# Peptides against a protein of PDB entry 5K2M: the designs that were tried, part 135

Target 1, 273 residues: chain A of PDB entry 5K2M
Amino acid sequence: MRIGITYTVLRREEMAIKERAGEFGEVVMLHEDDLLFPGNYDLDVVIIRNVSHFKALYTARLFESEGIPTVNSSRLIFEAGDKLFATLRLAGKVPVPEWKAALSEGGALRVPDSLGYPLVSKPVFGSWGRLLAKVNDRDSLEAVLEHRKWMKNPLYGIHYFQEFVEKPGRDIRSYVIGGEFVGAIYRYSNHWITNTARGGKAEPCSDPEVEELSVKAWEAFGEGALAIDIFESEKGLLVNEVNPNMEFKNAARVTGADMAGKLVEYAVEVAKT

## One batch from the design tools (peptide; made by RFdiffusion4, then SolubleMPNN)

Design b2_p21_4_s3 (from b2_p21_4, 12 letters changed)
Fold by OpenDDE base, seed 3:
Parts: structure tokens; sequence; C-alpha cells
Structure b2_p21_4_s3 (fold): chain B 273 residues (1-273), chain A 21 residues (1-21)
């Protein structure tokens, strides 16, 4: 078996994936600079570890066009990597924060009539809480909408909003690979945007309700490897978002779960189907 | 969304994402 691994930067995750993939066959590391299409790639499967959502999406689709399956698939990357498309999948299967989408400023100005204040404005794309805004009032909403008019990317004209969820100073990140729950962590933060990249403490999460909810959230997509972000709310557990390009170094360290091995095992299964 | 890159990695990612737009 020949396993490709596409990457932008060789992180701890890519090193662990490379090491585990070596147990199953020949490993071909493919930096973004090495990728030219059409190409004559002799690979049974490709693990997509490109950092950019769009580079990952197009890389997956390009390999698929040559008959090489990818983990994750271009379909999964597309649907899970867009917050609105992910919400559409999730909302039919699991509890999610209340949300609204508007396609114009005039539509967006009516969102508080349904969600009230405070609400959260999110871009449909992007990572690490970029351009997340807690909108407490009408003046703040108008300011966010005004700024969006001057953003060059037309996707900023798609207005996605959620209710503001009060969190107990933490959130949950779980991992589901090939339909199997692999592990979960609590991420602690004093800020309403919980991101462990900002020096937050991580602790193991051992909760059967989190495990069940995480598997159901994965089943909304039905394939691949996903990180799942879950809020502890007064209404119970809410699935906030999913990530088809998961980082797991902190979760693997804290839980002891073999996330890299599980990802490789799943890629080997995909190669055999 | 991408998880927890180191700040330097996050900046490189942002640069790469900016080149797509």
Amino acid sequence: as target 1 above (273 residues)
Amino acid sequence: GMGEPEPELEEKILEEVRKLF
C-alpha cells in the first residue's frame, strides 16, 4: 500500500501520521510545492493535511479526479468546513445553537427579531475565531454589517448568526474517525471565544453523553475524520461546529488516544473500498 | 476550523489563506 500525506507545514500531527502510516505501507510526503495536476500519482489513498481549507478542498478534489480516494473527501471538506453548510447537516440530527442566515444587509437587520440579543456574527469560512463578533445591540449589528460591505471576498456577504451561548468557562472538543469516537477534551478559557491556541488548559472529557452526541454529529456527514466542538449550555449539550482538518496534538497528549493511528487505519480502510 | 497552530504557524496559514483570496 502507498499512502500519500499532503501538508503545508510538518506539525506534530503530520509527524505522528507519517510514523503510523509507515506501519501499513510506503509513505509519500507531499508538500504543497510538490503538487502538480494532472499528475501520475501512484497512491492508494491520500491523507489531506493542508492547512488552508480551500487548498485542502481543491487538493482532495484533484486527487479524486485521478481516481485516488482522500481522507477527508472533497465533499466532506466542503460541507464540514463551511459553518452554514455544517449547521444545515447538524441541525437535522443533533441540538445546535439557534441560528439565522441572511443574504443581504436588510435581511441581517431582521435577525434580532428572531434570535434577540446578544447574538454572534460568524463568517461561513475561516478558523481560530477570526471575525467572530458578539453583537449586543443594534449599533453593533450595523457596525458589523457596514464592515462586511468593504470586505473583498463575496462570502462575507453571507450573514450567518447564532444565539450567544453562555459557557461555563470551557467548551468540549471531541474526535470521531470513521464513525468511532476516539476521545474528547475540555478546553478552558476566560474569554467567550474558547481556543486552546491562546494558552488554554486542556483536560480529558469522559462523558457518555458527549460520546453519543459526537457520534450522532459525525453521522450527519457519514464519513471521514471530524473534530467536533460542543458547548455546555443551560439547554444541555449543543454542537457548535465541526472541523474536517482537525488538529489533535493537545487532545492526543491529554487523553492518550492514538488519533494519528485511528486516522491512518481509516485511510487504509478507505483505500480498500 | 483549523485548531491550534503555533502563532508563527497561524501567521503562515493566514498568509497562505490570503493568497487564495
Scores: peptide ipSAE 0.014, ipTM 0.475, DockQ to the pose 0.071; fails the geometry check
Fold by OpenDDE base, seed 5:
Structure b2_p21_4_s3 (fold): chain B 273 residues (1-273), chain A 21 residues (1-21)
Amino acid sequence: as target 1 above (273 residues)
Amino acid sequence: GMGEPEPELEEKILEEVRKLF
């Protein structure tokens, strides 16, 4: 078996995946600079570890065009990596924060009539809490919408909003790979945007409700490896978003779960189907 | 142990992401 691993930056996750993949077969590390299509790739499966959502999506689709399966698939990357499309999948199976989408400024200005204030403005794409805004009032909404007009990417014209969820100074990140729950962590932050990148403490989360909800959230997509962001709210657990590009370094360290091994095992399974 | 990414790695990731847009 020949296992490709595409990457932008060799992180600890990519090192762990490489090490574990070496136990199952020959490993071919493919930096973004090594990728040219169409190409004669002799690979049974490719693990997609590109940092960019769009590069990951296109890389997956390009390998699939050569008849090589990918983890994650281009379909999963597309649906899970877009916050609105992910919400559409999730909302049919699990509790999600109340949300609205608008396709114009005039539509967006009516969102508070349904969600009230405060609300959260999100881009449909992007990572690490980039361009998240807590919108407390009309003036703040108008300012966010005005700034969006000057953004060059047309996807910034898709206005996605959620209710503001009061969190207990933490959120949950869980991991589901091939339909199996692998582990979860609490991420602590005094900021309303919980991001481990901002020096947030991580602790193991052992909650059967989180495990059940995480598996149900994965089943909304039905394939691949997902990190799932869950809020503890006054309404109970809410699935906020999913991530088809799993950062698991902190979670693996804190839980002791073999996330890299589980990802490789799943990729080997995908290669055999 | 897979330690925290240094702020420099996050900045490099953000720079690589910025070059993609």
Scores: peptide ipSAE 0.015, ipTM 0.484, DockQ to the pose 0.035; fails the geometry check
Fold by OpenDDE base, seed 2:
Parts: sequence; structure tokens; C-alpha cells
Structure b2_p21_4_s3 (fold): chain B 273 residues (1-273), chain A 21 residues (1-21)
Amino acid sequence: as target 1 above (273 residues)
Amino acid sequence: GMGEPEPELEEKILEEVRKLF
């Protein structure tokens, strides 16, 4: 078995994946600079670890075009890595924060008529809380919309909003790989954006409801490896988003779960199908 | 580019986030 691993930067995750993949076969590390298509890659499966969502998506699709399966698949990366498309999958299976999408400024200005204030404005793409805005009022909404007009990426013209969810100073990140719950953590923060706030603490989350909800959230996509972000709300647990290009260093450290091994095991299963 | 930060900028953001957990 020959296992490719695509990457932008050798993080702790990529090193762990490489190490574990070596137990199952020959490992071929593929930096973004090594990727040229069409190519004649002799690989049974490729683990996609490119940092950029779009690079990951296109890399996966390019390998698939050569008949090489990927973990994650281009389908999963596309649907899970877009916050709106992920919401569309999730909303049919699990509780999600109330949301609206608008395709124009005029549409976006009517979002409060349905959801009220406060709102969260999210780009449909991007990681680590980038360009998230808490919209408390009309003036703030107009400001966000005005700024979006001048952003170069046309995807900023896709206006995605959620209700603002009051969280108990933390959120949950769970991990599901191949339909198996691997682990979960609490992420503590004094900021409403948990992922970017100074002084964050991670603790193990051992909650059967989180486990069940995480598996159901994964089943909305039905393949691959996902990190799942869950909110503890007054309405109960809400699946906020998923990440098909997950970081797991902190979760693996805190839980002791072999996330790299589970990812490799799943990739080996995919290679055999 | 299509409005994603360059990988180097993403990694810098990641490094800052990683210091928090």
C-alpha cells in the first residue's frame, strides 16, 4: 500500500499522520510544490492536509481524477468546508443555530426581520474565526455589508448569518472519523469566538449526548474525517459547523485519543474499497 | 487570489491560535 499525504506545512498533525501511515505501507509526502497534474501518481490513497480549503479541495479532486481516492474526498471538503453548504447538510439531521442566507445586500438587510438581533455574520469560507462579526444592530449590519462590497472575493457577496448563541464560556469540538466517535474537548474562552481568544484551555469532554450528536452530524455527510463544533445553548446542543481539514493536536493531547492513527486506518480502509 | 489568506498568513494565524490551547 502506498499512502500519499499532501501538505502545506509540516505540523504536528502531519508528522503524526506520517508516522502512523508508515505502519501500514509506504508513505509519500507531497508538499504543494510537488503537486503537478495530470500526473502519474502510484498511490492507493491520499490524505489531504493542505492548509487552504480551496487547495485541499482542488488537490482532492485532482487525485480523484487520476482514480486515486482521497481522505477527505473532494465532495466532503466542498460540502463540509463551506459553512452554508455544511449547514444545509446538518440542518436535516441535527439541531443547528437558526440561520439565514441572502444573495444581495437588500436580502441581507431583511435577515433581522426573521432572526432578530444579535446576529453573527460569517463568510461561507475561512477558518479560525476570520471575519466573524457580531451584529448587534442595524448600523453594524450596514457596516458589515458595506465592507463586504469592497472585498475582492465574490464569495463575500454570499451573506450567511446565524443567530447569536450565548455559550457558557466554552464550546465543544468533537472528532468523528469513518463514523466512529474518536473524542471531544471543551474549548474555554472569555470571547464569543472561542477559537481565537487568548488564554484558551482545552479539557476532555465525556458526554454521551455529545458523542451521539457528533455521530449524527457526521452521518449528514456520510464519509471521511470531521471535526465538529458544538455549542451548549439554552436550547440544548447545537452543531455550529464542521471542519474537513481538522486540527487535532490539542484534542489528541488532552483526550489521549489516537486521532492520527484513526485517520490513517480510515484512509487504509478507503484504499481497499 | 480567491480571498483566502496565503498559506503563510494562515500558518501565522494558526500559530497564534495554537498558543491559546
Scores: peptide ipSAE 0.007, ipTM 0.478, DockQ to the pose 0.071
Fold by OpenDDE base, seed 4:
Structure b2_p21_4_s3 (fold): chain B 273 residues (1-273), chain A 21 residues (1-21)
Amino acid sequence: as target 1 above (273 residues)
Amino acid sequence: GMGEPEPELEEKILEEVRKLF
């Protein structure tokens, strides 16, 4: 078994994955600078840990083009890593926040007619709550839309909105790998953007409803390793988004779950199929 | 760029990621 691990930065997650992968076979660490395609890679599977969503997506697709399976697959990265495409999958299986998409400013300006205010404006791509905006009124909506016009990436012209969900000062992040629930945490924040990366505390979440919902959310995609972001709302649990390039250092630390091991085990299973 | 974050944005992301670990 030869396990590739692609990475941009050697984080705690990549170190843990490397260590656990070493128990299953030979580990080949592949920094982004080492990646050249077409290549002659002798690998049974590649674990994709590139920081950039698009670099991860293209890296996965490039290895797949050489007949090397990836964890996650390029299909999963594509569908789960885009907030709108993820919503399209999730909405058929699990409760999600109310959402609208618009492909023009004129369309976006009509979103409040359906969702009301406050809204959450999201880019379809991005991490750590980057470019999330709580849009409380028309003036704020117009400002967000105006700013999007000046962003060079055309994907910022894809207008994705959710209802604003009032949360109890926390959200839930769960982890499902190969259809198995691995663990969950509460992420505490006094800010409406709950992210442990922004200084939030994490605590273990042991809730059977979270476990069931997390598995159902994973089943909307049907493969891979996903982190699942769940909101506690007055309407009950809502699946906000999924992440096919999961950070798990805080969750692993808090829960004691062997998330790196579970990811490697799944990659080894994928290599054998 | 058509699909990737702008290079400056990517560098900032990487810098922020480094601060998290």
Scores: peptide ipSAE 0.013, ipTM 0.499, DockQ to the pose 0.087

Design b2_p21_4_s4 (from b2_p21_4, 13 letters changed)
Fold by OpenDDE base, seed 3:
Structure b2_p21_4_s4 (fold): chain B 273 residues (1-273), chain A 21 residues (1-21)
Amino acid sequence: as target 1 above (273 residues)
Amino acid sequence: SEGEPEKELEEKILEEYRALF
């Protein structure tokens, strides 16, 4: 068994994955600077740990083009890494926050007619809650739309909106790998954006309803390793988004779950299929 | 040190974001 690991930054996650992969076979660390295609890679599977969503997506697809399976697959990275495409998958299986998508400014201006205020403007791509806007009124909506017009990437012209979910000062991040629930954490923040990368605290979450919902959310995609972001709302649990390029340092620390081991075990399973 | 990978990560993420603008 030869296991590739692609990476941009050697984080605690990549170190843990490398260590656990070494128990199953030979490990080949592949920094982004080392990747050239087409190449003669002698690998049974590649674990994708590129920081960039797009770099991860293209790296996965490039290995797949050479007959080497990846964790995650390019399909999963594509569908799960886009907030709108992820919503489309999730909405058929699990409760999600109410959402609207508009493809023009004129369409976006009508979103409050359906969702009301407050709402959240989200780019379809991106991480760490960057460029999220809580839109409380018409003036704020117009301002967000005006600013989007000056952004160069055409994906900013895809206007994705979600209802504002009032949360109890926290959200839930769960982890499902190969259809198995691995663990979950609460992420606490005084801000409506609860991401731990912004100084949030993590605590273990042990809730059977979270476990069940997390597995169902994973089943909407049907493969890979996903971090799942869940809101506790007045309407119950809502699956907000998924992440196919998960950080798990804090979750592993807090829960004691062997997330790196589970990821490697799944990659080895994928290599055998 | 642990702070170096985090800083490098932040720099890489910010670099990608800047390239998307």
Scores: peptide ipSAE 0.200, ipTM 0.793, DockQ to the pose 0.043; fails the geometry check
Fold by OpenDDE base, seed 4:
Structure b2_p21_4_s4 (fold): chain B 273 residues (1-273), chain A 21 residues (1-21)
Amino acid sequence: as target 1 above (273 residues)
Amino acid sequence: SEGEPEKELEEKILEEYRALF
């Protein structure tokens, strides 16, 4: 077994994945700068840990084109890593926040007619809650839309909105790998954007409803390793988004779950299929 | 130190975002 690991930054996650992968076979660390295609890679599977969503997507697809399976697959990265495409999958299987998508400013201006205020404006791509806007009124909506016209990437012209969900000062991050629930944490924040990368505290979450919902959310995609973001709302649990390039340092520390091991075990399973 | 990878990660994420503007 030869396991590739693509990476941009050697984080604690990549170190843990490398260590666990070494128990199953030869590990080939592939820094992003070392990747050239087409190549003659002698690998049974590649674990994709590129920081960039797009670089991860293209890296996965490039390895797949050479007959090397990836974890996650390019399909999963594409569908799960786009907030709108992820919502399309999730909405058919699990409760999600109410959402609207518009393809023009004129369409976006009508979103409040359906969802009301406040809204959350989300880019379809991106991480760490960047470019999220709480839109409280018409003036704020117009401002967000105007600013997006000046953004060069045409993906900013895809207007994705959710209802604003009141949360109890926390959200839930769960992890499902190969259809198995691995663990979950609460992420505490005084800000409406909960993110442990922004100084939020993490605590273990042991809730059977979270476990069940997390597995169902994973089943909407049907493969891979996903981190799942869940809101505790007045309407019950809502699946907000999924992450096909999961960070798990805090979750592994808090839960004691061998997330790196589970990821490697799944990659080895994929390699044998 | 544990802070070095986090800083590099933040820089890489910010670089990706800046490249989109």
Scores: peptide ipSAE 0.221, ipTM 0.802, DockQ to the pose 0.043
Fold by OpenDDE base, seed 1:
Structure b2_p21_4_s4 (fold): chain B 273 residues (1-273), chain A 21 residues (1-21)
Amino acid sequence: as target 1 above (273 residues)
Amino acid sequence: SEGEPEKELEEKILEEYRALF
């Protein structure tokens, strides 16, 4: 078994994945600067850990073009890494926040007619709560749309909105790998944007409803390793988004779960199929 | 130290976002 690991930054996650992968076979660390295609790679599977969503997507697709399976697959990275595409998958299987998508400013201005205020404006791509806006009124909506108009990337012209979900000062991040629930944490924040990367406290989440919902959310995609963001709302648990390029340092520390091991085990299974 | 990978990660993420503007 030869296991590739692509990476941009050697984080604790990549170190843990490398260490666990070494127990299953030969490990080939592949920094993104060293990736050339076609490359005649002799690998049974590649674990994709590129930081960039787009680099991860293209890296996965490039290995797949050489007949090498990836974790995650390019299909999963594509569908799960886009907030709108992820919502489309999730909405068919699990409760999600009410959402609307508009493909024009004129369409976006009508979103409140369906969802009311407050809204959350999200870009379809990105991480760490960047370019999230709580839209409380018409003036704020117009301002967000005006600013989006001047952004060069055409993806900013895809207007994705959710209802604003009142959260109990926290959200849940769960991890499902190969259909197995691995663990979950609460992420505490005094801000409506919960992000542990900005110094939020994490605590273990042991809730059977979270576990069941997390597995169902994973089943909407049917493959790979996903971090799943869940809201505790007045109407129950809502799956907000998924992440096919999961950070798990804090979750592994808090839960004690061997997330790196589970990821490697899944990659080994993928290599054998 | 542990802070260096986080800073590099933040820079890489910011670079990706900046390339989108």
Scores: peptide ipSAE 0.192, ipTM 0.785, DockQ to the pose 0.045; fails the geometry check
Fold by OpenDDE base, seed 5:
Structure b2_p21_4_s4 (fold): chain B 273 residues (1-273), chain A 21 residues (1-21)
Amino acid sequence: as target 1 above (273 residues)
Amino acid sequence: SEGEPEKELEEKILEEYRALF
């Protein structure tokens, strides 16, 4: 068994994955600067740990073109890494926040007619709560739309909105790998954007409803390793988004779950399929 | 130290976003 690991930054996650992969076979660490295609890679599977969503997507697709399976697959990265495409998968299986998509400014200006205020404006791509806007009124909506006209990437012309969900000062992040629930944490924040990168406290989440919902959310995609963001709302649990490029350092520390081991075990199963 | 990967990660994410603008 030869296991590739692609990476941009050697984080604690990549070090843990490398260490656990060494128990199953030979490990080949592949920094982004080492990647050239077409190549002659002698690998049974590649674990994709590129930081960039697009670099991860293209790296996965390039290995797949050479007959080498990846964790995650390019299909999963594509569908789960886009907030709108992920919502389309999730909405058929699990409760999600109410949402609207518009393809023009004129369409976007009508979104409040359906969802009311306050709204959350999201780009369809991106991480760490960047370019999220809480839209409380018409003036704020017009400002967000005006600023988006000056953004060069055409994907900013895809206007994705959710209802604003009142949260109890926290959200939930769960982890499902190969259809198995691995663990979950509460992430505490005094800000409406909950992000562990901003110094939020993490605590273990042991809730059977979260476990069941997380597995159902994973089943909407049907493969791979996903981090799942869940809101506690007045309407019950809502699946907000999924991440096919999971960070798990804090979750592994807090829960004691062997997330790196579970990821490697799944990659070995994929290699044998 | 654990802080160096976090800064590098933040810089890489910022570079990706800046390149989109």
Scores: peptide ipSAE 0.202, ipTM 0.795, DockQ to the pose 0.044

Design b2_p21_5_s1 (from b2_p21_5, 9 letters changed)
Fold by OpenDDE base, seed 1:
Formats: structure tokens, sequence, C-alpha cells
Structure b2_p21_5_s1 (fold): chain B 273 residues (1-273), chain A 21 residues (1-21)
């Protein structure tokens, strides 16, 4: 078996994936600079680890066009990597924060009529809490919309809003690979945006309700490897978002779960299908 | 180091998302 691994930066995750993949077959590391299409790739499966959502999406689709399956698939990357598309999948299967989408400023201005304040404004793309805004009032909404109007990327014209969820100073990140729950962590933050990038404490999460909800959230997509962000709310557990290009270094360290191994095992299964 | 590298990756992803590259 020949396992490709595409990457932008050789992170701890990619190193771990490479190491574990070596136990299953020949590993071919493919930096973004090595990716030319159409190409003569002799690979049974490709693990997609490009940092950019769009590069990951296109890389997956390009390999698929040559008959090489990818983990994650371009379909999964597309549906899970867009916050709105992910919400559309999730909302049919699991509890999610109340949300609205608007396709114009005029539509967006009516969102509070249904959701009230405070709101969270989110871009449909982007990671690490970029351009998340807590919208407390009309003036703040108008400001966010005005700024979005002058942003160059047309995707900023897709207005996605959630209710503001009061969290207990933490959120949950779980990992489901091939339908198997692999592990979960609590991410602690004093800020309403829980981002482990800013030195937040991570602790193991051992909660059967989290495990069950995480698997159900994965089943909304039905394939691949997903990190799942879950909120603890007064309404119970809410699935906030999923990530088809998961970072797992901290989670693997904290839980002791072999996330890299599980990802490779799943990729090997995909290669055999 | 990890925070700096993550900030670098965040900037790289922002650049990629902003350019569509």
Amino acid sequence: as target 1 above (273 residues)
Amino acid sequence: MEAERRAELEREEEELESTGE
C-alpha cells in the first residue's frame, strides 16, 4: 500500500501521521510545492493535511479526479469546512446553536428579530476564531455589516449568525474518525472565544453524552475524520462546528489517544474500498 | 514557539483565504 500525505507545514500532527502510516505501507510525503496536476501519482490513498481549507479541498478533488481516494474526501472537506454547510448537515441530526443565514445586508439586519441579542457573527470560512464578532446591539450589527461590505472576498457577503451561547469558561473538542469516537478534551478560556492557540488549558473530557453526541454529529456527514466543537449550554450540549482538517496535537497529548494511528487506519480502510 | 507558529499558520491561512490562493 502506498499512502500519500499532503501538507503545507510539517507539524507534529503530520509527523505523527507519517510515522504511523509507515507501519501500514510506503509513505509518500507531498508538500504543496510537489503537487502538480494532472500527475502520475501511484498512490492507494492520500491523507489531506494542507493548512488552507481551499487548498485542502482542491487537493482532495484533484487526487479524486485521478481515481485516488482521499481522507478527507473533497465532499467532506467542502461540507464540513464551511460553517453554514456544516450547520445544515448537523441541524438535521444533533442540537446546534440557533442560527440564521442572510445573503444581504438588508436580510442580516432582520436576524435579531428572530434570534435577539447578543448574536455571534461568523464568516462561513476561516479558522481559529477569525472575524468572530459578538454582536450585542444594533450599532454593533451595523458596524460588522459595514466592514463586511468592504471585504474583498465575496464569501464575506454570506452572513452567518448564531445565538450567543453562555459557556462555562470552556468548550469541548471531540474527535471522531471513521465513525469511531477517539477522544475529547475540554478547552478552557476566559474569553467567549475558546481558542487553545492562545495558551488555553486542555483537559481530558470523559463524558458518555459527549461521545454519543460526537458520533451522531459525525453521522451527519457519514465519512472521514472530524474534530467536533461542542458547547455546554443551559439547553444542554450543542454542536457548534466541525473541522475536517483537524489539529490534534494537544488532544493526543492530553488524552493519550492515538489520533494519528486512527486516521491512518481509516485511510487504509478507505484505500481498500 | 507553539503560539508563534500558530500565529504564523493563522496568518498564512488568512493570506490564503483572502487571496483565494
Scores: peptide ipSAE 0.013, ipTM 0.537, DockQ to the pose 0.089
Fold by OpenDDE base, seed 5:
Structure b2_p21_5_s1 (fold): chain B 273 residues (1-273), chain A 21 residues (1-21)
Amino acid sequence: as target 1 above (273 residues)
Amino acid sequence: MEAERRAELEREEEELESTGE
C-alpha cells in the first residue's frame, strides 16, 4: 500500500500521521510545492493535511479525479468546512445554536427580529475564530455589515449568524473518525471565543452524552474524520461546528488517544473499498 | 514557538483566503 500525505507545514500532527502510516505501507510526503495536476501519482489513498480549507478541498478533488480516494473526501471538506453547509447537515440530526442566514445587508438587519441580541456574526469559511463578532446591539450590527462590504471575497456577503451562547468558561472539542468516537477535551478560556491557540488549558472530557452527540453529529455527514465543537449551554449540549481539517496535538496529548493511528487506519480502510 | 507557529499558520490561511492564492 502507498499512502500519500499532503501538507502545507510539517506539524506535530503530520509527523505523527507519517510515523503511523509507515506501519501500514510506503509513505509519500507531498508538500504543496510537489503537487502538479494532472499527475501520475501511484497512490492507494491520500491523507489531506493542507492548512488552507480551499487548498485542501481542491487537492482532494484533484486526487479523486485521478481515481485516488482521499481522507477527507472533497465532499466532506466542502460540506463540513463551510459553517452554513455544516449547520444545514447538523440541524437535522443534533441540537445546534439558533441560527439565521441572510444574503443581503437588508436581510441581515432583520436577523435580530428572530434571534434577538446578543448575536454572533460568523464568516461561512475560516478557522480559529477569525472574523467572529459578538453583536450586542444595532450599532454593532451596522458596523459589522459595513466592514463586510469592503471585504474582497464574495463569500463575506453571505451573512451567517448564531445566537450568543453563554458558556461555562469552556467548550468541548471531540473527535470522530470513521464513525468511531476517539476522544474529547475541554478547552478553557476566559474569552467568549474558546480557542486553544489563545493559551487555553485543555483537559480530558469523559462524558457519555458528549460521545453520543459527537457520533450523531458525524452521522450527519456519514464519512471521514471530524473534529466537533460542542457548547455546554442552559439548553443542554449544542453542536456549534465541525472541522474536516482537524488539529489534534493537544487532544492526543491530553487524552492519550491515538488520533494519528485512527486516522491512518481509516485511510487504509478507505483505500481497500 | 507553537503559538508563534500557529499565528504564522493563521496568517498564511488569512493570506490564502484573502488573496485566493
Scores: peptide ipSAE 0.014, ipTM 0.549, DockQ to the pose 0.077
Fold by OpenDDE base, seed 4:
Structure b2_p21_5_s1 (fold): chain B 273 residues (1-273), chain A 21 residues (1-21)
Amino acid sequence: as target 1 above (273 residues)
Amino acid sequence: MEAERRAELEREEEELESTGE
């Protein structure tokens, strides 16, 4: 078996994936600079680890065009990596924060009529809480909308909002690979944006309700490897978002779960189907 | 302009990941 691994930066995750993949076959590391299509890639499967959502999406689709399956698939990356598209999948199966989408400023200005304040403004793409805004009032909403006009990427003109969820100073990140729950962590932060990449403490989460909800959230997509962000709210557990290009170094360290191994095992299964 | 801004967003993503060690 020949396993490709595409990457932008060789992180701890990519190193762990490479090491584990070596136990199953020949590993071909493919930096973004090595990728040219159409190409003659002799690979049974490609693990997509490009940092950029769009680079990951296009890389997956390009390998699929060569008849090489990817983990994750371009379909999954497309649906799960867009916060709005992910919400559309999730909302049919699991509890999610209340949300609204608007396609114009005039539409966006009416969102508070339904959701009230405070709101969370999210871009439909992007990682690490980039361009998340807690919108407490009309003036803040107008400011966010005005700034979005000057953002050159047309995707910033897609206005996605959630209710603001009060969290107990933490959130949950769980991992589901091939429909199997692999593990979960609490991410602690004093900021309303919880992210371990921003220096938050991580602790193991062992909660059967989290496990069940995580699997159900994965079933909304029905394939691949997903990190799932869950809020503890007064309404119970809410699935906030999913990530088809998961970071797991902190989760693997804290839980002791072999997330890299599970990802490789799933990729090997995908290669055999 | 759009390509440059895309590249800037990608670099910001790369930088955010590199600083999260």
Scores: peptide ipSAE 0.015, ipTM 0.523, DockQ to the pose 0.126
Fold by OpenDDE base, seed 3:
Structure b2_p21_5_s1 (fold): chain B 273 residues (1-273), chain A 21 residues (1-21)
Amino acid sequence: as target 1 above (273 residues)
Amino acid sequence: MEAERRAELEREEEELESTGE
């Protein structure tokens, strides 16, 4: 078996995936600079570890066009990597924060009539809390909408809003690979945007309700490897978003789960189907 | 310009993702 691994930066995750993949066959590391299409790739499966959402999406689709399966698939990357498309899948299966989408400024100005204040403005794409805004009032909403008019990417004209969820100074990140729950962590932060990148403490999360909810959230997509972000709210657990390009170094360290091994095992299964 | 800004946004995504966990 020949296993490709596409990457932008060789992180701890890519090193762990490479090491575990070597137990199953020949490993071919493919930096973004090495990728030209159409190509003559002799690979049974490709693990997609490109950092950019769009580069990951197009890389997956290009390998699929040559008859090589990918983990994750271009379909999963497309649906899970867009916050609105992910919400559409999730909302039919699991509890999610209340949300609204608008396709114009005039539509967006009516969102508070349904959601109230405070609300959260999100771009449909992008990671790490980029361009997230807590909107407390009408003046703040008008300011966010005015700034969006001057952004060059037309996707910023797709207005996605959620209710503001009060969190207990933490959120939950869980991992589901091939339909199997692998592990979960608490991420602590004093900021309303919980991100482990800002020096937050991570602790193991051992909660059967989180495990059940995480598997149900994965079943909304029905394939691949997903990180799942869950809020603890007064209404109970809410699935906020999913990530088809998961980081896992802190989760693997804190839980002791072999996330790299589970990802490789799943890729080997995909190669055999 | 637009390709450079995309490449800069992608590099910022790369740096944030490399530091985020």
Scores: peptide ipSAE 0.016, ipTM 0.523, DockQ to the pose 0.162; fails the geometry check

